# Designs tried in a protein design run: peptides against a protein of PDB entry 3ZOQ. Part 193

Target 1, 223 residues: chain A of PDB entry 3ZOQ
Amino acid sequence: QLLQDSWWNQLKEEFEKPYYQELREMLKREYAEQTIYPDSRDIFNALHYTSYDDVKVVILGQDPYHGPGQAQGLSFSVKPGVKQPPSLKNIFLELQQDIGCSIPNHGSLVSWAKQGVLLLNTVLTVRRGQANSHKGKGWERLTDRIIDVLSERERPVIFILWGRHAQMKKERIDTSKHFIIESTHPSPFSARNGFFGSRPFSRANAYLEKMGEAPIDWCIKDL

## One batch from the design tools (peptide; made by RFdiffusion4, then SolubleMPNN)

Design b2_p29_1_s3 (from b2_p29_1, 13 letters changed)
Fold by OpenDDE base, seed 5:
Structure b2_p29_1_s3 (fold): chain B 223 residues (1-223), chain A 29 residues (1-29)
Amino acid sequence: as target 1 above (223 residues)
Amino acid sequence: GVFTPPVEEPAPSAAEVAARRAEFDELFA
């Protein structure tokens, strides 16, 4: 099966729906005929690293990085050895100011994912050099369902929603049960308008502690 | 985020396209 059991039980019916079959056929053509990111094996990495039951925090991105070797199937994350994109640099700057973490020498957020931070893009693939090229092709319906099944989960989730795109998903989240952390996007174009100083990492951990759960170790070690 | 567009590269051969399609089917079966 495509996903681990915990996610498969939540999402298996989506993969039988016409929209996903059409999406899959599109992806098959795209990956065959041109360069698509991330690697096909990495498309669902966010769900591979963080099981449905283990999700503590969700960080929503838009679509993958579209440069060579960058995307690894996790929102905002880049493979080791890849130059940190501007938004990611700002994320680490806020991390440092928020809870004192050092700036890592790489951009991989896998350590977050392994602790229960679902690093989910709303669109999971992109053509090389063409941002948003796979927007509106079916991914959004699947990722909306991911948000829905998390919202329906009894155990609370913390959603970190940076920028308007992510914040549009609030309507799908039961805020009587789950926690929302909102700010402007970490992009250089918006970070100084509210992202910096928003302290999403300490705030997320504060919620986790209130719930009686272990906090996230947000600090990332050098490789 | 902010990204730098990569340089364009030639399209894959017909044989490579067929191989990638087969691989995709295997991965997403």
Scores: peptide ipSAE 0.350, ipTM 0.752, DockQ to the pose 0.436
Fold by OpenDDE base, seed 4:
Structure b2_p29_1_s3 (fold): chain B 223 residues (1-223), chain A 29 residues (1-29)
Amino acid sequence: as target 1 above (223 residues)
Amino acid sequence: GVFTPPVEEPAPSAAEVAARRAEFDELFA
């Protein structure tokens, strides 16, 4: 099966629907005829690293990085050895100011994913050099369902929503059960308008502690 | 932040396309 059991039980019905079959056929053509990111084996890495039951925090992104060697199937994350994109640099700056973490020598957020931070893009693939090239092709319906099944979960989730695109998903989240942390996007164009100083990492951990859960170790070690 | 688009790669051959399609089907089976 495509996903681990915890996610498969929640999402298996989606993979049988026509929209996903059409998406799959589109992806099949795209991956065959041109360069698509991430690697096809990495498309669902967010779900591979973080099981449905283990999700503590969700960080929503838009679509993968479209440069060579960057995308690894996790929102905002880049493979080791890749120069940190501007938004990611700002994320680490806020991390440093928020809870004192050092800026790592790489941009991989896998350590967050392994602790229960679901690093989910709303669109999970992209053409080389063409941002949003796979927007509106079916991914959004699947990722909406991911948000829905998390919202339906009894155990609370913390959603970190940076920028308007992510914040549009609030309507799908049961705020009577789950927590929302909102700010402007970490992009250089918006970070100074609210992202810096928003302290999403300490705030997320504060919620986790109130729920009796272990906090996230947000600090990333050098490789 | 804006990324500079990478240089375009040449299109794969028909045989390469067919092979990639088969690999994709196997992965997403």
Scores: peptide ipSAE 0.337, ipTM 0.748, DockQ to the pose 0.457
Fold by OpenDDE base, seed 3:
Structure b2_p29_1_s3 (fold): chain B 223 residues (1-223), chain A 29 residues (1-29)
Amino acid sequence: as target 1 above (223 residues)
Amino acid sequence: GVFTPPVEEPAPSAAEVAARRAEFDELFA
């Protein structure tokens, strides 16, 4: 099966639906004929690293980085050895100001994912050099379902929604059960308008503590 | 975020296309 059991039990019906079959056929052609990111084996890494039951925090992105060697299948994350993109640099700047973490010498957020931070893009693939090239092809329906099943979960989740695109998903989240942390996007074009100083990391941990759960160790060790 | 656009890559060979299709089918079966 494509996903680990906890996610498979939530999503297996989606993979049988026509929209996903069409998406799959499109992806098959795209990956065969041109360079698509991330690697096909990494498309569902967000779900591989963070099980359905282990999700504590969700950070929504739009689509993967479209440069060579960047995308890991995790929102905002880049593979070790890859230069940190501007938005990620700003994320680490806020992390430093928020809770005092040092800026890591790499951009991999895998340590967050392993602690229950679901780093989910709404679109899970992209053509090299062509941002949003796989928008509207079916991923959004699947990732909407991911948000839905998390919203339906009894144990609360914290959703960190940076920017308008992510915030559009708020309507799918039961705010009577789940917590929302909103700010402008970490992009250099918007970070100074509300992202900096938003302190999403300490706020997320504060919610986790209120729920009686272990906080996230947001600090990332150098490699 | 702002990214540096990568250079265009040449089209893959027919053999590479076939191999990629097969791999994709295996991963998403």
Scores: peptide ipSAE 0.324, ipTM 0.741, DockQ to the pose 0.430
Fold by OpenDDE base, seed 2:
Structure b2_p29_1_s3 (fold): chain B 223 residues (1-223), chain A 29 residues (1-29)
Amino acid sequence: as target 1 above (223 residues)
Amino acid sequence: GVFTPPVEEPAPSAAEVAARRAEFDELFA
């Protein structure tokens, strides 16, 4: 099966639906004929690293980085050895100001994922050099379902929604049960308009502690 | 974010396309 059991039980019906079959056929053609990111084996990394039951925090991105070697199937994350993109640099700057973490010498957020931070893009693939090239092809329906099943989960989740695109998903989240942290996007174009100083990391941990759960160790060690 | 535009890559051969399709089918089976 494509996903680990916890996610498979929640999403298996989606994979049988026509929209996903059409998406799959599109992806098959795209990956065959041109350069698509991330690697096909990494598309569902967010779900591989963070099980359905282990999700504590969700950080929504839009679509993968579209440059060579960057995307690793986790929102905002880049493979080790890859230059940190501007938004990620700003994320680390806020992390430092928020809770005192040092700026890591790499951009991999795998350590967050392994702790229950679902680093989910709403669109999980992209053509090289063409941002949003796979928008509207079916991913959004699947990732909406991911949000839905998390919203339906009894155990609360913290959703970190940076920017308008992510915040559009708030309507799918049961805010009587789950927690929302919103700010402007970490992009250089918007970070100074609210992202900096929003302290999403300490706020997320505060919610986790309120829920009686272990906080996330947001600090990332150098490689 | 801001990205450096990648250079254009040549199109894959028919054989490479076929191989990639097979790999994709295997991964998503």
Scores: peptide ipSAE 0.335, ipTM 0.754, DockQ to the pose 0.437; fails the geometry check

Design b2_p29_1_s4 (from b2_p29_1, 11 letters changed)
Fold by OpenDDE base, seed 5:
Parts: C-alpha cells; structure tokens; sequence
Structure b2_p29_1_s4 (fold): chain B 223 residues (1-223), chain A 29 residues (1-29)
C-alpha cells in the first residue's frame, strides 16, 4: 500500500475516488513528459515521516520547490547541500530569535518531521521552473482531507498557518480542540509584516507542554 | 503565493524523467 497504516486507514477511501484517479493519470503523464518535483518516491514524504497518530504540529506550504534537487516532499524543506531558499532562511532567523537556535548549514527539516511536525504542502508536485503548475488538479482535495481527518482527531494538533493560503484552511479546523498559530508568510515580501517576532516555535511548544506532551526540539544540527 | 527562488542548474535528462515515470508507475500501480 502507498501509505503507512495510520494514514492509510484515514485516507484509503480518497484514493478510490474519481478526482484522485484523474490526478494520478495526470501525474503519470506529467512524470513521463516533464521534469516533475519531487521525485515520485518522495511525494508523500510528509506522511511517511510523520504518522497520523504522531502528528503534533502541522506546517502548511503551498507547493514544492521547482528547482533541481530542492524538493524532498516536505513543506519549506530542501535536501542537504541545497542553498537555503529565502523563506527558509527567514524561518531559521525567526527560529534563532524565538528560541535561540543556531542557523543550520543545510535546509532539511526532516528532524522536525520525525518529531511529529507534519510538513504538508497543499499541492504535492510541481513542474520544473513552473510554480503552481499542478494547482487545481486534485491535490488540494486530498490534502484538505488530510486536514479534515486531523481536525477530527481527538488528540489536539497545533496548526501553524503562515500567510493567506494556509490561513484559508482555518475553516476546516475545529478550533474547539486544536490550536492555531497564525502570522504573515516567511517570504521576504511579507516576513517583516508579522512573521518576524511571531515566535511560532516557542508558542507551539507552550501549547504542547500545556497538553502534557513533549515539546519539539526545533533546533537543527549541522550535517 | 508561495515564494520559490529560481535555481540556475540544468534540467533533468530524458532518462531521468523516464526513470521518475517508471518509479511513479511502480509506486502507484
């Protein structure tokens, strides 16, 4: 099966629906005719690294980086050896200012994912050099369902929603059970308007501690 | 939208695209 059991049990019905079958056929064509990111094996990495039951925090992105070697199936994350994109640099700057972490020499957020930070893009594939090229093709319906099943979970989740696109998903989140951390996007075009100083990392850990859960070690070690 | 900077690297080869397609077919069969 495509996903680990905890996610499969939540999402298996989606994969049988017409919209996903159409998406799959589109993706098969795209991967045959275009350079598509990430690698097909990495499309669902966010769900591979973080099980349904282990999700503590969700960070929503839009779609994968569209340059060679960048995307690794995790929102905002880039493979080791890849120059940190501007938004990611700003994330690390806020991380440093918020809780004192050093800026890592790489851009991989896998260590967050392994601790229960679901690094989910709403669109999970992209053509090389063409941002949003796979927008509106079916991914959003699947990832909406991912948000829905997390919202339905009894154990609380913390949703970090940077920017308008992510914040549009707030309507799907039961705020009587789950916690929302909102700010402007870490992009250079918006970070100064609220992202910097928003302290999402310490705030997330404060919620986790309030719930009696172990906080996230947000600090990333050099490779 | 989501900001993604350009990368000045050569595109993947046809062989690499074919490999990705083959992997996709194998994973999603």
Amino acid sequence: as target 1 above (223 residues)
Amino acid sequence: GFFTPPVAEPPLSEAEREARRAEFDALFA
Scores: peptide ipSAE 0.480, ipTM 0.780, DockQ to the pose 0.270; fails the geometry check
Fold by OpenDDE base, seed 2:
Structure b2_p29_1_s4 (fold): chain B 223 residues (1-223), chain A 29 residues (1-29)
Amino acid sequence: as target 1 above (223 residues)
Amino acid sequence: GFFTPPVAEPPLSEAEREARRAEFDALFA
């Protein structure tokens, strides 16, 4: 099966729906005919690294980085050895200011994912050099369902929503059960307007502790 | 965006396209 059991049980019905079948056929063509990111085997990495039951925090991105070797199927994350994109640099600057973590020498957020931080893009693929090229092709319906099943989960989740695009998903989140951390996007265009100083990492951990859960070790070790 | 524009890539052969389709089918089976 495509996903691990915990996610499969939540999402298997989606994969049988026409919209996803059409998406899959589109992706099959796209991956065959041009360069698509991430690697096809990495598309669902966010769900592979973080099971449905293990989700503690969700960080929503838009779509994958569209440059060579960057995307690894996790929002905002880049493969080791890849130059940190500006937004990611700002994320690490805020991380340092928020909780004192050092700036890592790489951009991989896999350590977060393994701790229960679902690094989910709303669109999971992109054409090389063409941001948002796979927008409106079906991914959003699947990822909306991911948000929905998390919202329906009894055990609370923390949603970190940077920027308007992510914040539009707030309507799908039961705020009577789940916690929302909102700020402007870490992009250089918006980070100074609220992202810096928003302290999402300490705030997330504060919620986790309140829920009786282990906090996230947000600090990333050098490779 | 803040990404360096990619260099144009040469077109893929049909054999390569078929291989990729087969790989995709296997992955998403």
Scores: peptide ipSAE 0.442, ipTM 0.797, DockQ to the pose 0.426
Fold by OpenDDE base, seed 1:
Order: sequence, then structure tokens, then C-alpha cells
Structure b2_p29_1_s4 (fold): chain B 223 residues (1-223), chain A 29 residues (1-29)
Amino acid sequence: as target 1 above (223 residues)
Amino acid sequence: GFFTPPVAEPPLSEAEREARRAEFDALFA
């Protein structure tokens, strides 16, 4: 099976639906004919690193980085050795200002994922050099379902929604049960308009503590 | 960075494409 049991139980029906079958066929063609990111083995890394039951926080991205060696199947995250994209740099700046973490010498957010931070892009693949090239091809239905099943979960989740695209998913989230942290996007074009100073990391941990859960260690160690 | 222009890639042989399709099928069954 494609996913670990906890996610498979929530999502297996999606993989049988025509939209996903069409998406899969599209992806098979795309991966065969051109360079697609992330590596096909990494497409579902967000779900591989963070089980359905272990999700504490969700951070939504749009689609993967489209440059060589960047995307690793986690929103905003880049493989070690890759220069930190501007948005990620701003994320780390806010992290430093929010809770005092040092700026890491890499851009991998795997340590967050392993602690229950679901780093989910709404679109999980992209053509090399062509941002949003796989938008509207079926991923959004699957990732909407991911949001839905998390919203349906009894144990509360914290959704961090940076920017309008992510915030559009708020309608799918039961805000009577789950917590939402919203701000402008960490992009240089928007970060100074609300992202900086939004303190999403301390706010998320405050919610976790109120829930009686262990906070996230947001600080990332150098590699 | 914000923008990386697409780079032209050399064409793949049909055999290479078939291999990639097979690998994809193996991963996604």
C-alpha cells in the first residue's frame, strides 16, 4: 500500500477514485517525459513522516520547489545543501525572533515533521522550472481530503495558514474544535505585512500546552 | 530563489521512458 496504515485508513478510498487514477496517469507520463519534483519516492513524505494520529500542527504550502535538488515532499522544506529559499529564510527569521532559535545552516524541516508537524503542500508535484505546473490536476482533491479527515479528527489540530491560498482552506476546518493561526505569507513580498511578528511557533506551542500535549521543538539543529 | 527559468533537457529514449514508467508503477502500484 502507498501510505502507512493510519493515513491509508483515512485516504485509501481516494486512490480508487477516477480523479486520482487520472492524476496518477498524468504523473506517470510527466515523470517519464520530463523532470518532475520531488523525486517520485518523496511525493508523500509529509504523510510518511507524520502519521494521521501523530499530527499536532499542519503547515500548508502551495506546491513544491521547482529547482534541482530542492523539494523533499515537505512544504517549505529543502534538502540539506540547498540554499534556503527566501520564504524559508523569513520563516527562520520569525522563528528566531519568536522563540530565539538560531538560524540553521540548512533548510530541512524534517525534524518538525518527525514531531507531528504535517508539512503539506496542496499540490504535491511540479515540473522543473515551472511553478504551479501541476495545479488543478487532482492533487487538490486529495489534499483537501487530508484536511477534511484531520478536521474530523477528535483530537484537535493546529493549522498554520500563511497567506491567502492556505487561508482558503479554513472553510474546510472545524474551527470550533481546531485552532487556526493565520498571517500573511512568509514571502518577501508579504512578510512585512503581517508574517513577521505573528509568532506562529510560540502560539502553536501555547495551544499544545493548553491541550496537555508536548510542545514542538521548533529549533533546528545544524547538520 | 523566487524564479528559476526552465532549462531544456535532452530528449529521453523510449527505453528510458519505459523504465521510468515501470519505476513509477512499482511505487504507486
Scores: peptide ipSAE 0.457, ipTM 0.795, DockQ to the pose 0.478
Fold by OpenDDE base, seed 4:
Structure b2_p29_1_s4 (fold): chain B 223 residues (1-223), chain A 29 residues (1-29)
Amino acid sequence: as target 1 above (223 residues)
Amino acid sequence: GFFTPPVAEPPLSEAEREARRAEFDALFA
């Protein structure tokens, strides 16, 4: 099966729906005819690294990086050896100011994912050099369902929503049960308008501790 | 003479795209 059991139990019905079948056929054509990111094996990496039950924190992105070697199926994350994009650099700057972590020599956030940070893009594929090229093709319906089933989960989740796009998903989250951390986007254009100083990492850990859960080790070791 | 061509800039980050969208919205508001 495509996903781990915990996610499959939550999402299997979606994969049988016409919208997803159409999406799949589109992707089949796209991957066959041009360069699509991430690698097809990495499309669902966010769900592979973080099971449904293990989700502690969700960080939403829009769609994958569209340059060579960048996207690895995790929001904001880039493969080792890839130059850190400006937004990611700002994320690490805030991380440093928030909880004192050093800036890593790479941009991979896999260590977060393995600890229960779901690094989910709302659109999971993109054409090379064409941002948002797969917007409105069906991914949003699936990822909305991912948000929905997390919202329905009894065990609380912390949602970190940077920028307007992510914050638009707030309406799908049961805020009586789950926690929301909102700020402006880490983009250089918006970071000084609220992202810097928002301290999302320490705040997330504070919520986790309140729930009696282990905090995330946000500090990323050099490779 | 010999020269090394400039390295192409990476594509825009999601943050940069979000910033541009926000700028667009502000401009056309």
Scores: peptide ipSAE 0.074, ipTM 0.517, DockQ to the pose 0.021; fails the geometry check

Design b2_p29_2_s1 (from b2_p29_2, 20 letters changed)
Fold by OpenDDE base, seed 1:
Structure b2_p29_2_s1 (fold): chain B 223 residues (1-223), chain A 29 residues (1-29)
Amino acid sequence: as target 1 above (223 residues)
Amino acid sequence: EEEEEEEERRRRLEEEEEERRRLEEDQAL
């Protein structure tokens, strides 16, 4: 099956819907005719690394990085050996200031994903060099459903919503059950307006501890 | 009141477009 059992049980109906079939046919053409990121095998990596039941934290991104070798199917994350994008650098700066983690020599957030941090983009594919080129093609409907089924989950989730695009998803989140951490986006253009000093990592762990859950080890080891 | 709501909506859209542009620029190589 396309997804792990826990996610498949939540999302299987979406994959049968016309919108997803149309998206799939579009993607087949796109991958055949153009350079699309991430690799087609990596599209659902966020769901592969973090099961539905293992989700503790969600970090929403917009769409994948559109440069060669960057995207690995995880929001904000880049493959090892890839230069850290500006937003990711700022994420690591805030991580250092918040909880004292060293800045890693790579940009892979896979260690977070493996601990229950769902690194979800709202759009899961992009054309090379064309940011948001797959916006409005059906991904948002699927990723909205991902947010919905997490919001419906009895076990609380922490949503980290950086910037307005992510914050627009707040309406889909049951704030009576789930915790939201909001700030400006880590982008150099917005980070100084509230992202820096927002302390999302310590705040997330404080909520996890309050819920009796193990905190996330946010510190990323060098490779 | 309707004009103020429309201006506020317009400002929000302009700010969203600016943020989107900034995000697109940040995602660039």
Scores: peptide ipSAE 0.022, ipTM 0.585, DockQ to the pose 0.395
Fold by OpenDDE base, seed 3:
Structure b2_p29_2_s1 (fold): chain B 223 residues (1-223), chain A 29 residues (1-29)
Amino acid sequence: as target 1 above (223 residues)
Amino acid sequence: EEEEEEEERRRRLEEEEEERRRLEEDQAL
């Protein structure tokens, strides 16, 4: 079975559809002929760390980091020992200003994923050094279905939508049930235009508390 | 016509985000 039971029950029909079979055959060629990120075993790490029922918060990214050793199948996250990308540094700066967390000595967001933060990219693979190289190949249809089944869920979800690409998914979210936190992207090119001071972490926890749920411990310990 | 304008708008936004990401990674190296 490709996914854990909770996600498999929601997504099993997608994996039998022609678009996903075509995507799978494309990915087999790509991984054989080129360096693709993340590792093929890590593609679904967001769904592996956070079950369908355990999702409390969703943070949408576009596609994986395309440098060596960076991508770990989680949006914005990098493996330990990897230099923090500029957007991730800005995420930690906002985290510090929002709720007083120290900046960690690594960029792994696995601790968030384990608490119910779905760190989902809309495209789940990339060629080395080629941003968006796997765009329009079928991942978006699968990840749209992930958003749809979360939107259909009775238990509320908090969607954190940084930048325009993530915000385009708002049309798929039932705002009568779910909460949306929107700002500019954490990128150095946009962070000063609304990401800084947006306080997404404290706002997410305030919604969780209002729903009677445990807040996320957003503070990341050093390794 | 509205669908074509929306697709073109989507394409431009995606190209802007791709360029931005490339610039971020070049600065991170």
Scores: peptide ipSAE 0.024, ipTM 0.594, DockQ to the pose 0.251
Fold by OpenDDE base, seed 2:
Structure b2_p29_2_s1 (fold): chain B 223 residues (1-223), chain A 29 residues (1-29)
Amino acid sequence: as target 1 above (223 residues)
Amino acid sequence: EEEEEEEERRRRLEEEEEERRRLEEDQAL
């Protein structure tokens, strides 16, 4: 099966729908004819690292980085050895100011994913050098369903929604069960308008503690 | 009232499009 059992049980019906079959056929052509990111085996890495039941926190991104070797199927995350993109640098600056973590020498957020931080983009693929090139192709319908099944879950989730694109998903989240942390986007163009000083990491951990859950170790070790 | 709502809606859409463009520029770097 494409996904681990916990996600497969929630999403199997989506993969049988016409929209996803059309998306799949589009992706087959795209990967054959163009340079597409991430690697096809890495598309669902967010769901591979974080099971449906293990999700504690969701961080929504737009689409993957479109540069060589950057995207690894996790929102905001880059492979080790890749220069940290501006938004990711600002995430680490806020992390340092919020909870005192050192800025890591790499941009991999895999350690967060392994602790229950679902690093989900709304669009899961991109053409090289063409941001949002796979927007409106069917990914948003699948990722909306991911948000829906998490919203329907009895065990609470924390949603971190940076910027308007992510905040548009708030209508799909049952705020009677789930917690939302909102700010401007970490991009250099918006970070000074509310992202810096928003303290999403300490706020997320405070909610986890109130729920009787183990907090996230947000600090990333150097490689 | 309808004109003010339409202007506010237009402003929100323009701000969203500008934010989207800024995000695309950040992802391109």
Scores: peptide ipSAE 0.028, ipTM 0.600, DockQ to the pose 0.350
Fold by OpenDDE base, seed 4:
Structure b2_p29_2_s1 (fold): chain B 223 residues (1-223), chain A 29 residues (1-29)
Amino acid sequence: as target 1 above (223 residues)
Amino acid sequence: EEEEEEEERRRRLEEEEEERRRLEEDQAL
């Protein structure tokens, strides 16, 4: 099956719907004719690293990095050996100021994903050098369903919503059960307008502790 | 009042497009 059992049970019906079949056929053409990121095997890495039941925190991104070797199938994350993008550098600066973590020598957030941080983009593929090139092709409908099934879950989730695009998903989140941490985006354009000093990492851990859950070890070790 | 609301709406749209462009540039670097 395409996904592990916990996600498959929540999403299997989506994969049978016409919109997803059309998306899949589009993606087959795109991957054959264009350079598409991430690698096709990495598209669902967020769901592979973090099971439906293990989700503690969600961090929403827009779409994958569109440069060579960057996209890892995880929001904001880049493969080891890739230069950290400006937004990711700002995330690590805030992490350092918030909880005292050292800035890692790489940009891989896989350690967060393995601890229950769902690093989900709303669009899961992109053409090389063309940001948002796969916007409106069907990914948003699937990723909206991912948010919906997490919102329906009894066990609370923490949603970290950086910037307007992520914050637009708040309407799909049952705020009576789930916690939301909002700020401006970590982009150099917006980070000084509220992202810096927002302390999302300590705030997320404070909610986890109140829920009786283990906090996230946000500090990333060098490779 | 309606013209000021339309200008404010246009300005908000331009700011959103500029934010989007900056995010796209950030993702390219």
Scores: peptide ipSAE 0.022, ipTM 0.563, DockQ to the pose 0.396

